Peptides against a protein of PDB entry 6EJA. Designs and how they scored, part 1

No score or structure here was measured in a lab: all are predicted.

Target 1, 276 residues: chain A of PDB entry 6EJA
Amino acid sequence: VEYMPANPVRIAFVLVVHGRASRQLQRMFKAIYHKDHFYYIHVDKRSNYLHRQVLQVSRQYSNVRVTPWRMATIWGGASLLSTYLQSMRDLLEMTDWPWDFFINLSAADYPIRTNDQLVAFLSRYRDMNFLKSHGRDNARFIRKQGLDRLFLECDAHMWRLGDRRIPEGIAVDGGSDWFLLNRRFVEYVTFSTDDLVTKMKQFYSYTLLPAESFFHTVLENSPHCDTMVDNNLRITNWNRKLGCKCQYKHIVDWCGCSPNDFKPQDFHRFQQTARP
Positions, changes and structure headers below are counted from each chain's first letter, unless a header gives other numbers.
Peptide ipSAE is a variant of ipSAE made for these designs: the mean of its two directions, with the distance scale d0 fixed at 1.0 Angstrom where the peptide's residues are scored. Compare it only between designs on the same protein; published cut-offs may not carry over.
A fold fails the geometry check if it doesn't show the stated peptide or something in it is severely misdrawn.

## One batch from the design tools (peptide; aimed at target 1 F141 C255)

Design b1_p8_1 (made by RFdiffusion4)
Pose (drawn by RFdiffusion4):
Structure b1_p8_1 (pose): chain A 276 residues (1-276), chain P 8 residues (1-8)
Amino acid sequence: as target 1 above (276 residues)
Amino acid sequence: VYSGDGPP
């Protein structure tokens, strides 16, 4: 990531944010901002204070826009995938924004390498997609994720309605819902009317945690399957002893886990050279 | 790597 690229990538950051931490969001935005990238910010419908603060930012910079539509993106809700898919369509239709990669971030994310290094890395691998699979037993993954269960999002709640079959003829996969996707793959997901994309959009409209498997499943079974890199370029601070308390039991008909917050003792983890 | 933890 040391070299200087002659044709650097321009990145569309999609920030899906909620809550009250506007100053922290502004600090992270400062760290990732470059005049040649683009920023498209979705603020949860329920976070009006944060939205007003985000509007000030979008009014200041030409390469920053806010989604005019806003969803209540509850934990594990089917609406998160709807949010990503609509943002991808919006971004592809913005012809004045010639972006090469799609990167999703939350208000709790932070960069651990400089923008120069990120651009250099992605410029070398511009035809690749970066998704992290669970890599372990797939039947266990399907069960733990509830992918063989039918869910419906209404009234800001995920209702479990019954069982369903895993469709035949495709491999189902999943893992992290944080990823980096290139423009070619985003176009395929958005505009393709082939059997795979159409049916997966339907299947995942009624799926818990849809973003943790929709893009994996579509990519692995699509003509772009040979572009997958099993690495999302993220460090996620999972600590199961603390983060799996079924704490979302009142929002979804399921038990879930979330990553822990980093502390000072974790600083050495950001210096690992094992994987990018 | 992922969030789901099965039914209650």

Design b1_p8_1_s1 (made by RFdiffusion4, then SolubleMPNN; from b1_p8_1, 5 letters changed)
Fold by OpenDDE base, seed 2:
Structure b1_p8_1_s1 (fold): chain B 276 residues (1-276), chain A 8 residues (1-8)
Amino acid sequence: as target 1 above (276 residues)
Amino acid sequence: TFHGDGEA
């Protein structure tokens, strides 16, 4: 028998989807859906067919909404962070959705626990934020991530414009682009006007794959720094045999790698007790 | 994740 918390946390799941994989999305949705949570889905501006499909789903479930705005994003693009930040603001403004945690999901990275286990765990640690760090030399991380380089997202490409300096006094960190953030920290990121948040939003608007570093860096340099847990509770489907082949050089002026999507047979790693 | 400017 699994422990049931007296005041279970409710989760806002944010899905950023693109392409034509409606069936795949449907399978993933069925695997993660629960009536007590909330689902906010952004569909790429270019994915009209998928958008229509997602709208149909949102009409069937009261706790599923689709962003009224849509961005055209590319892998590694700075606009992905903008998507998350805007979705956070939207979710905070939804007074009828009392969520406690923000979780982003994709088919490439699934939670390692069942819904009940996840809820129980987060209910116990509701004041914590979960971000996985790179776990290596930070200077090397900065170089490899190109954080000391200035990038511009334009015309479906990340253009490298030149070199830049890390802002003085900021300890940069990063790792996984999958995170579990509590509402309080999301509120801070969304509404704070302090120098840290302001500068970091500006800095990361010209950053390659900013979601892998923005929240880490902001959190660790903020008054909320003591709430960080170096774990995102995820299973990332990396194909170690393939390694890194810089497969995104055609859209990014940098060498990038991406994990593989989970296959249907992998869905057993995250199953819901209550499914639609 | 990234591995640098053309690094493999």
Scores: peptide ipSAE 0.115, ipTM 0.791, DockQ to the pose 0.401
OpenDDE base, seeds 1, 3, 4, 5: peptide ipSAE 0.077, 0.069, 0.051, 0.047; ipTM 0.758, 0.764, 0.752, 0.732; seed 5 fails the geometry check

Design b1_p8_1_s2 (made by RFdiffusion4, then SolubleMPNN; from b1_p8_1, 4 letters changed)
Fold by OpenDDE base, seed 2:
Structure b1_p8_1_s2 (fold): chain B 276 residues (1-276), chain A 8 residues (1-8)
Amino acid sequence: as target 1 above (276 residues)
Amino acid sequence: TFHGDGEP
């Protein structure tokens, strides 16, 4: 019997979606939906058909909303972080949605636990933040991620402008771009005016895949550093056989790779007990 | 994730 917490946490799920995969999104949504949680969906500015479909879903469920603003983002683009940060602000301003945790989701990375297990776990550790680190040499990570390079997102491309230095006194870290953040830390990131948050927002606005490093770096250098757990409770669908082929050189002036989407056959493993 | 400037 799963332990039921007396005060179960409620989760704000943020989905950043694009393309034409309406059916796939619908399947994923059904797999992760629960009446006690909140779903905030951003649809890429260019994905009008998908936007219409998502709007229809949002009208059917009171705990599903679509961002009134839409960004055009690219893989690896700095604008993805902006999307998350803006969604965080929006969610904090929604007084009628009392969420405790912020979780971003995609079809490429799924929570490893059922809803009940996840809620029970997070309810026990509600003061913690869950970010998975790269688990290797940090200097190598910086080089491979291009964190010592300056990039500009423009015209659906990440342009490499030159070299840059890591800000003085900052210990950079990163890994997975899938995270579980408690409301308190999200509030800090969103509203703090301290030097750390200000500098990091500026720094990462010119960074490749900023979500893989921004929250790690901010957290570890912040007064909240002791709340970090090196685990994001995710299963990432990496096809090791494919290796890294630098698939995104056409949009990014850097060599990058991404995980594979889960197949429809995989959804049954992550389906929630309560579905719409 | 990224693996460097054209690094395999």
Scores: peptide ipSAE 0.078, ipTM 0.777, DockQ to the pose 0.401
OpenDDE base, seeds 1, 3, 4, 5: peptide ipSAE 0.045, 0.052, 0.037, 0.040; ipTM 0.745, 0.736, 0.724, 0.729; seed 4 fails the geometry check

Design b1_p8_1_s3 (made by RFdiffusion4, then SolubleMPNN; from b1_p8_1, 5 letters changed)
Fold by OpenDDE base, seed 2:
Structure b1_p8_1_s3 (fold): chain B 276 residues (1-276), chain A 8 residues (1-8)
Amino acid sequence: as target 1 above (276 residues)
Amino acid sequence: TFHGDGEL
């Protein structure tokens, strides 16, 4: 018998989608949909066909919305963080959506728990933030991520402009770009005008894969630092042999890699008990 | 994630 919380948390799922993967998106959506949660979908500015399809879905479900704004993003681009930050602001301004947690999802990462298990767990730990760290030498992480380099997103490319220093007094951390953040921390990130948030937003606007490090760094240097849990409760289909081939040099002036998407057969394993 | 400048 699974524990049913008296006041179950409600989750805002943020999906950032692009391309022509309509069927894949539909499958993922069906796998994660629940009537008690909220779904906010950003479709890349260039993906018009997908946008039309997503709009159709949003009209069928009251708890599904599509961003009225659309960004053109690239892999590793700083604009991805901007997308998340703007979506956070939007979600905080939606007074009719009383969400407790912010969760981003892609086809490459899936929650390891059923909906009921996830809700039960988060309801118990609603004051915590779940960010998975890299778990290795931090100096090496900084070097490998290019955090000591200045990048500019322009013309669908991440241009390396030169070297930069990590802001003084800031302990940089990072790891997974998939996170579970409570509403309170999202409010802090969105509305705080303190030096930390201001400096980090500026710093990470010139950073590769900023979502892998921004929230970690902000959280750990903030008054909310005690709320960090080094886990994102996800299974990632990560295969370095396949994903780490420096395949993005045409987009980014740096060598990187990405996890692999789950296959259709993988979705079956993690399908939610409640379906639309 | 990244490997670095030119690193495989």
Scores: peptide ipSAE 0.103, ipTM 0.779, DockQ to the pose 0.394
OpenDDE base, seeds 1, 3, 4, 5: peptide ipSAE 0.038, 0.048, 0.054, 0.046; ipTM 0.735, 0.766, 0.745, 0.731

Design b1_p8_2_s1 (made by RFdiffusion4, then SolubleMPNN; its pose is not in this set)
Fold by OpenDDE base, seed 4:
Structure b1_p8_2_s1 (fold): chain B 276 residues (1-276), chain A 8 residues (1-8)
Amino acid sequence: as target 1 above (276 residues)
Amino acid sequence: TSFHGEGD
């Protein structure tokens, strides 16, 4: 029997979706939906049909909302971070949604734990933030991610403009773009005017897939650094043999990898355990 | 991580 906390945390799930993920979105939504949580869905500006579908869902569930604003995001685009940051602000301004944790999801990943397990775990560690690091050589990570390069998102393309330096005194880190952040840290990221947050927002506005590094870097260099847990409590279907073929070179002036949709044969991996 | 360099 799973432990039931006296004051269970409530989760704000942020889903960033586009038109090609309709079936996967439906599956994921069914898998993660719970009446006690909140779901804030951003639909790509270009995915009008999906937007209409999601709106219909939001009308059926009081704890499901759709962003009134929509961005046209591209793979690896810096605008993805803007999407998360704006959604965080929106969620903080929703006084009728008392969420304790922010969790981002795509159609390509699933939580490792059941809802009860997840809630119990997060209720126990409600003061922690869960970000999975790359776990390898940091210098190599910087090079591979192109963090020392300047990119500009324009005309549905990530243009490489040149080289740049990592800000002095900042320890850059990153890994997974899937994270579990407590409300306090989200408040800090959203409203802080300190040099760290200000500079990092500027820095990562010219970064490839900034969500893989922004929150890690901000957290580790912030007064909240002691709250970091190197785990994101989820699984993603990675197959680098298939997903690392520089298939997005037409969109991004850099080579990258993408996760694959889960197949039925992959679902047995959901039984994995993850702990801080 | 999602990126692996300038080229393959």
Scores: peptide ipSAE 0.143, ipTM 0.807, DockQ to the pose 0.448
OpenDDE base, seeds 1, 2, 3, 5: peptide ipSAE 0.131, 0.106, 0.117, 0.136; ipTM 0.803, 0.825, 0.810, 0.807; seeds 1, 2 fail the geometry check

Design b1_p8_2_s2 (made by RFdiffusion4, then SolubleMPNN; its pose is not in this set)
Fold by OpenDDE base, seed 3:
Structure b1_p8_2_s2 (fold): chain B 276 residues (1-276), chain A 8 residues (1-8)
Amino acid sequence: as target 1 above (276 residues)
Amino acid sequence: TSFHGAGD
C-alpha cells in the first residue's frame, strides 16, 4: 500500500531503552530516523552511560528529545505503562511537535514497512488505531497473562499479592505491547476523566506487563472502539528456545516468554514479510 | 509475551 499523501502523517516515536542497548539503539535510530518525525527517548534511571550517549544524540537533532524524568523499570513491571502514559502526556504538551501517531519501538520489534510505506499507510488510515490481539481464548489469555492477579511493583520486583476480579462490564483484550495510536486516542487516554479510563489506569497500575493489554482494553471499551485495527504492522524476532525459559522469575512472580533483539542480519525480513 | 509456569 503506497500513495503520495497530500498531508503526510508525522510520527512520534517513543523509545524506552536501558542497559547496554547503545549499539541496538544506534542501529534503530539510523534505520528509522527522518527529519519529519519526532523521537522521544526514555532512558532507564539506572543506565547513566546510555543516558549520556542519548543526550549527545538529542543535541544533534532538533526532533530528538530525552525525557527529563527517568524511571527504573523492570521486565513485566507496571512502571512501563507509567512510562508510556507520561511520555504521551509530555508529547501532547509539546505544542511545537505536531505529531499524528504515537509509536513505541524496541530492538525486539520493528515496523515491517519502510518509512515511505508506513507514512503512506498511516496517512490513509489516520483515524485508526493499530493494536494486535492475542487471537486466543479470552479466558485463557486472562489466566496466562495473570490479569486476574494483583501485582505490586516494589524493590525492583513484581510481587504477586493475590487474586482479583476483572472489572464488571469491561471486555479485556490484549496481545502485543507494540502499538500505533493516533493522536486523538492518545489525547483520550491522557486527559479523559471518564469511568473507563480512570478505572483502567487504576487496574493496570497493579498489572503484570500492562502495556500488552491496557491500550487494547481501553480502546475496545471506549467511544473510539470502532477505530481498532487488529494489526500492529510489526515484525517480532521470536525464538522460543531462547525466550521461554522463565528467565524473569527472579524479577516477577510469574514466568513468561520474551522476544529477542534484532540483529543486522534480521533486517532483511522487513522486506520479505507482508501484513495487511 | 506468552506466560507459562507460575500462572497455572
Scores: peptide ipSAE 0.025, ipTM 0.695, DockQ to the pose 0.388
OpenDDE base, seeds 1, 2, 4, 5: peptide ipSAE 0.025, 0.093, 0.024, 0.024; ipTM 0.693, 0.831, 0.691, 0.688; seed 2 fails the geometry check

Design b1_p8_2_s3 (made by RFdiffusion4, then SolubleMPNN; its pose is not in this set)
Fold by OpenDDE base, seed 5:
Structure b1_p8_2_s3 (fold): chain B 276 residues (1-276), chain A 8 residues (1-8)
Amino acid sequence: as target 1 above (276 residues)
Amino acid sequence: TSFHGDGD
């Protein structure tokens, strides 16, 4: 039995893509596409072939757009947050796209519910924000994420410059860089000029993979803190044995892990998993 | 999470 909402939420899916994985992107797009949702796609500045392909798709669907601006991003780069923030601003300025939720996606992470289930769930909890926390010791998280270290993105590298202090009075949190944010919170993050948002944007502009912590931290310290749900409703293809080999040391002065891209045989999990 | 420290 499925709940059919009277006023179903509409989702803005933001896709940040790069490289030549066009086939995988096409499969993912087909899996998540619905006429009632919106799709905003950023293609890395260096991925011109992929950009041309994505533009062709955007011309075929009125609810698919490509960012007119393009950034050159690296794994772990602070510029990824800039990409999300600019996308949020763009989406808020699109008056013809009345979206209710912001959801980011990549080839390495999928929603765990079918479209109908996802819409029903979000329609019931439209005032909530869904961010998955690390669920471990916070001090250890800070240390492992390098949040107490200052990083600079320059020349396609994340340079570790030294140590820094966590801002006083801020409860830092984080975990997954995949989130479901309601429009109201996105508006707050985008347009607020309060001390929290201002300081956090500055702080995270020198942060390693800021998307894993920025939105968590801002939300939990904001007037919207009571809207947080510790769940991102995602399936992530994690294989720590394969993905945790410090494979990014050539571009990041830190050791990290990366989820594996989904294979065609893995797509069945997108539709079959119903766990909230 | 993506990171596990400086060579840990």
Scores: peptide ipSAE 0.121, ipTM 0.811, DockQ to the pose 0.456
OpenDDE base, seeds 1, 2, 3, 4: peptide ipSAE 0.112, 0.118, 0.034, 0.120; ipTM 0.803, 0.816, 0.741, 0.804; seed 3 fails the geometry check

Design b1_p8_3_s1 (made by RFdiffusion4, then SolubleMPNN; its pose is not in this set)
Fold by OpenDDE base, seed 2:
Structure b1_p8_3_s1 (fold): chain B 276 residues (1-276), chain A 8 residues (1-8)
Amino acid sequence: as target 1 above (276 residues)
Amino acid sequence: ETFHGAGD
């Protein structure tokens, strides 16, 4: 028997999807769906078929919505951060969705716990933010991520324009682009007008793979810095030996890696209770 | 490692 919190947290799951993998999305959705949570789905502007499919799903479930706006995103593009930031703003403006945590999901990165376990855990630590850092040399991370390089997303490509300096007084950090953020921190990121948030939004609008570093950096340099937990509670199938082949050079002027997706047979491990 | 960047 698992502990049931008196005031269980409710989660806003944000999915950023693209392509034609409607069946895969359906399988993932079934695995993560719960009636007490909220699901906000962004479909790439170019994925019209998938968009139609997702709209059908949203009509069947009251706690599933699709972004009315759609961005054309690319691997490593700065627009991915824009997508998250806009979705955060939207979710904060949805007064009928009282969510407590923001969680992004991918088929390559699943929560390690059942719904009940996750809810119980987050309900206990509702004031914390969960981001996984790289865990190694920070200077190496900066070099590998190209954070000291200026990038421009244009014409479905990330162009490297030149070198840049990290803003003075900022401690840069990063790692996984999968995170669990509490509503209070999301509010800070969304509505704060302080120098940190303003400068970082500008800085990361010209950054490669911005979601892997923006929230880490903002959090650790903010008044909320003591709320960070170096754990995103995820299972990710990372194999850099196999996944780091610079396979994205046709999209970005940089070398990148990719984790392996979970296979359909793995979905059973992550199926939620109280599914429709 | 948990990040995607692999350098120049």
Scores: peptide ipSAE 0.450, ipTM 0.942, DockQ to the pose 0.857
OpenDDE base, seeds 1, 3, 4, 5: peptide ipSAE 0.436, 0.309, 0.454, 0.444; ipTM 0.938, 0.898, 0.943, 0.941; seeds 1, 4 fail the geometry check

Design b1_p8_3_s2 (made by RFdiffusion4, then SolubleMPNN; its pose is not in this set)
Fold by OpenDDE base, seed 4:
Structure b1_p8_3_s2 (fold): chain B 276 residues (1-276), chain A 8 residues (1-8)
Amino acid sequence: as target 1 above (276 residues)
Amino acid sequence: TSFHGEGD
């Protein structure tokens, strides 16, 4: 029997979706939906049909909302971070949604734990933030991610403009773009005017897939650094043999990898355990 | 991580 906390945390799930993920979105939504949580869905500006579908869902569930604003995001685009940051602000301004944790999801990943397990775990560690690091050589990570390069998102393309330096005194880190952040840290990221947050927002506005590094870097260099847990409590279907073929070179002036949709044969991996 | 360099 799973432990039931006296004051269970409530989760704000942020889903960033586009038109090609309709079936996967439906599956994921069914898998993660719970009446006690909140779901804030951003639909790509270009995915009008999906937007209409999601709106219909939001009308059926009081704890499901759709962003009134929509961005046209591209793979690896810096605008993805803007999407998360704006959604965080929106969620903080929703006084009728008392969420304790922010969790981002795509159609390509699933939580490792059941809802009860997840809630119990997060209720126990409600003061922690869960970000999975790359776990390898940091210098190599910087090079591979192109963090020392300047990119500009324009005309549905990530243009490489040149080289740049990592800000002095900042320890850059990153890994997974899937994270579990407590409300306090989200408040800090959203409203802080300190040099760290200000500079990092500027820095990562010219970064490839900034969500893989922004929150890690901000957290580790912030007064909240002691709250970091190197785990994101989820699984993603990675197959680098298939997903690392520089298939997005037409969109991004850099080579990258993408996760694959889960197949039925992959679902047995959901039984994995993850702990801080 | 999602990126692996300038080229393959």
Scores: peptide ipSAE 0.143, ipTM 0.807, DockQ to the pose 0.438
OpenDDE base, seeds 1, 2, 3, 5: peptide ipSAE 0.131, 0.106, 0.117, 0.136; ipTM 0.803, 0.825, 0.810, 0.807; seeds 1, 2 fail the geometry check

Design b1_p8_3_s3 (made by RFdiffusion4, then SolubleMPNN; its pose is not in this set)
Fold by OpenDDE base, seed 3:
Structure b1_p8_3_s3 (fold): chain B 276 residues (1-276), chain A 8 residues (1-8)
Amino acid sequence: as target 1 above (276 residues)
Amino acid sequence: ESFHGAGD
């Protein structure tokens, strides 16, 4: 029997979708949908068919909304962070949606727990933020991510302009771009005018793969640093041997990897992986 | 490693 919290958390799921992933999105939606949660969906500006499909879904469910604005995002683009930040602002301005946690999802990264388990867990740790770090040499992470390089997103390309230094006094961290953030921290990121948030927003507007590092870095250097949990409660099929082929060199002036799709043979990892 | 960056 799962613990039933007296005041269960409500989750704002943010989905950033593009292309022809209608069936995948439908499957994921069915898997994560609950009447007590909220779903805010951004559809790439170029994915008009998908947008029409998502709009149709949003008309059927009162707790599903689609962003009225749409960005044209690219792999590794800084605009992905902009998408998340704007969606966070929107969600905070939706006074009729009393969400407690912000969670992003994709078909390549699933929560390892059922809805009841997830809600119970987050209700117990509602003051915490869940971000998974790379867990290795930070210098290596910086090098591999190109965080010491300046990028400009323009004309559907991430242009490398040159080298840059990490801001003084900032401890950079990162890892997974799938996170669970509590409302309080989202409010901080969205509305704070302190030097940290201001500088990091500027810094990461010229950053490759910004979502894998921005929230980690901001959180760890903020007054909320003690709320960090090095766990995103996700299972991702990472196999760099298979997924790192520099397949995005036509889009970004950098080498990148992708997680692999789960296969039936990978299901055992869902059962065997335990995360605190 | 569980991040997308792979270097120059």
Scores: peptide ipSAE 0.455, ipTM 0.942, DockQ to the pose 0.952
OpenDDE base, seeds 1, 2, 4, 5: peptide ipSAE 0.450, 0.453, 0.440, 0.448; ipTM 0.942, 0.942, 0.940, 0.942; seeds 1, 4 fail the geometry check

Design b1_p8_3_s4 (made by RFdiffusion4, then SolubleMPNN; its pose is not in this set)
Fold by OpenDDE base, seed 2:
Structure b1_p8_3_s4 (fold): chain B 276 residues (1-276), chain A 8 residues (1-8)
Amino acid sequence: as target 1 above (276 residues)
Amino acid sequence: TSFHGEGL
């Protein structure tokens, strides 16, 4: 018998979706939906058909909302961080949604636990933040991520403008762009006016795929640094042999990798038992 | 991580 917490945490799931992946989104949504959680969906500004479909879903479920604002994002774009930050602010301003954790999801990175297991675990560790680090040489990480380079997102492209220095006194870290953040830390990131948050928001607005490093770096240099757990409780469908072909040079002035989406048959392994 | 370097 699995332990049921007396005060179970409620999760705000943030989905950033684009393209024509309506069926894929529907499958993922059905796999992760639970009545006690909240779902906030951003649809790319260019994906109007998908937006209409997502709006229909949001009308059917009271705990599903769609962002009233929409950004045009690109792979590796700095605007992805802006999307997350704005969604965090929105979610904090939704007083009728008492969420305890912020979780971003995609079809390429799925939680490793059932809903009950996840809720039980997070309820036990509700004061912790779960971010997976790269687990290698940090200097190498900086070089490979291009963190010492200045990028500008413009005209659906990440332009490399030149070199830059890491801000003095900042210990940079990063890894997975899939994270589990508690409400307290999200509040800090959203509303703090301290030098750390201010400088990092500015720094990462010119960063390639900033979500892989921003939250790690902010957390580890913040008063909340002792709350970090080096695990995001995810299974990522990485196949670097297939995903690391420098295939995004047409979008980004850098070489990158991408994880593979889970196949439809994989969803059954992660499907929640308690769903409508 | 998603990146592996400049042009490599």
Scores: peptide ipSAE 0.149, ipTM 0.816, DockQ to the pose 0.422
OpenDDE base, seeds 1, 3, 4, 5: peptide ipSAE 0.143, 0.034, 0.135, 0.132; ipTM 0.812, 0.746, 0.815, 0.812; seed 1 fails the geometry check

Design b1_p8_4 (made by RFdiffusion4)
Pose (drawn by RFdiffusion4):
Structure b1_p8_4 (pose): chain A 276 residues (1-276), chain P 8 residues (1-8)
Amino acid sequence: as target 1 above (276 residues)
Amino acid sequence: PEPNYVTE
């Protein structure tokens, strides 16, 4: 990541944010901002204060826009995938924004390498897609994710409605819902009317935590399967002993886990050279 | 239901 690329990638950052931490969001935005990238910010419908603050930012910079539509993106809700898919369509239709990669971030994310290094890395691997799979037993993954269960999002709640079959003829996979996807794959997901994309959009409209498997499943079974890199370029601070308290039991008909917040004792983790 | 899968 030390070299200087002659044709650097331009990145579309999609920020899916909620809550009250506007100053922290502004600090992270400052760290990731570059005049040659693009920023498309979705603010949860329920977070009006944060939205007003985001509007000030978008009014200041030409390469920053806010989604005019806003969803109540509850934990594990089917609406998160809807949010990503609509943002991808919007971004592809913005012809004045010639972006090469799609990167999703929340208000709780932070960069651990400089923009120069990120651009250099992605410029070398511009035809690759970066998704992290669970890598363990797949039947256990399907069960623990509830992928063989039917869910419906209404009234800001995920209702479990019954069982369903895993469709035959495709491999189902999943893992992290944080990823980096290139423009060519995003176009395929958005505009393709082939049997895989059409049926997976239907299947995942009624799926818990859809973003943790929709893009994996579509990519691995698509003509772009040979572009997958099993690394999302993220460090996620999972600590199961603390983060799996079924804390979302009142929002979804399921038990879930979330990553812990980093502390000072974790600083050395951001310096690991094992994987990019 | 079990907690959802943790990808490490």

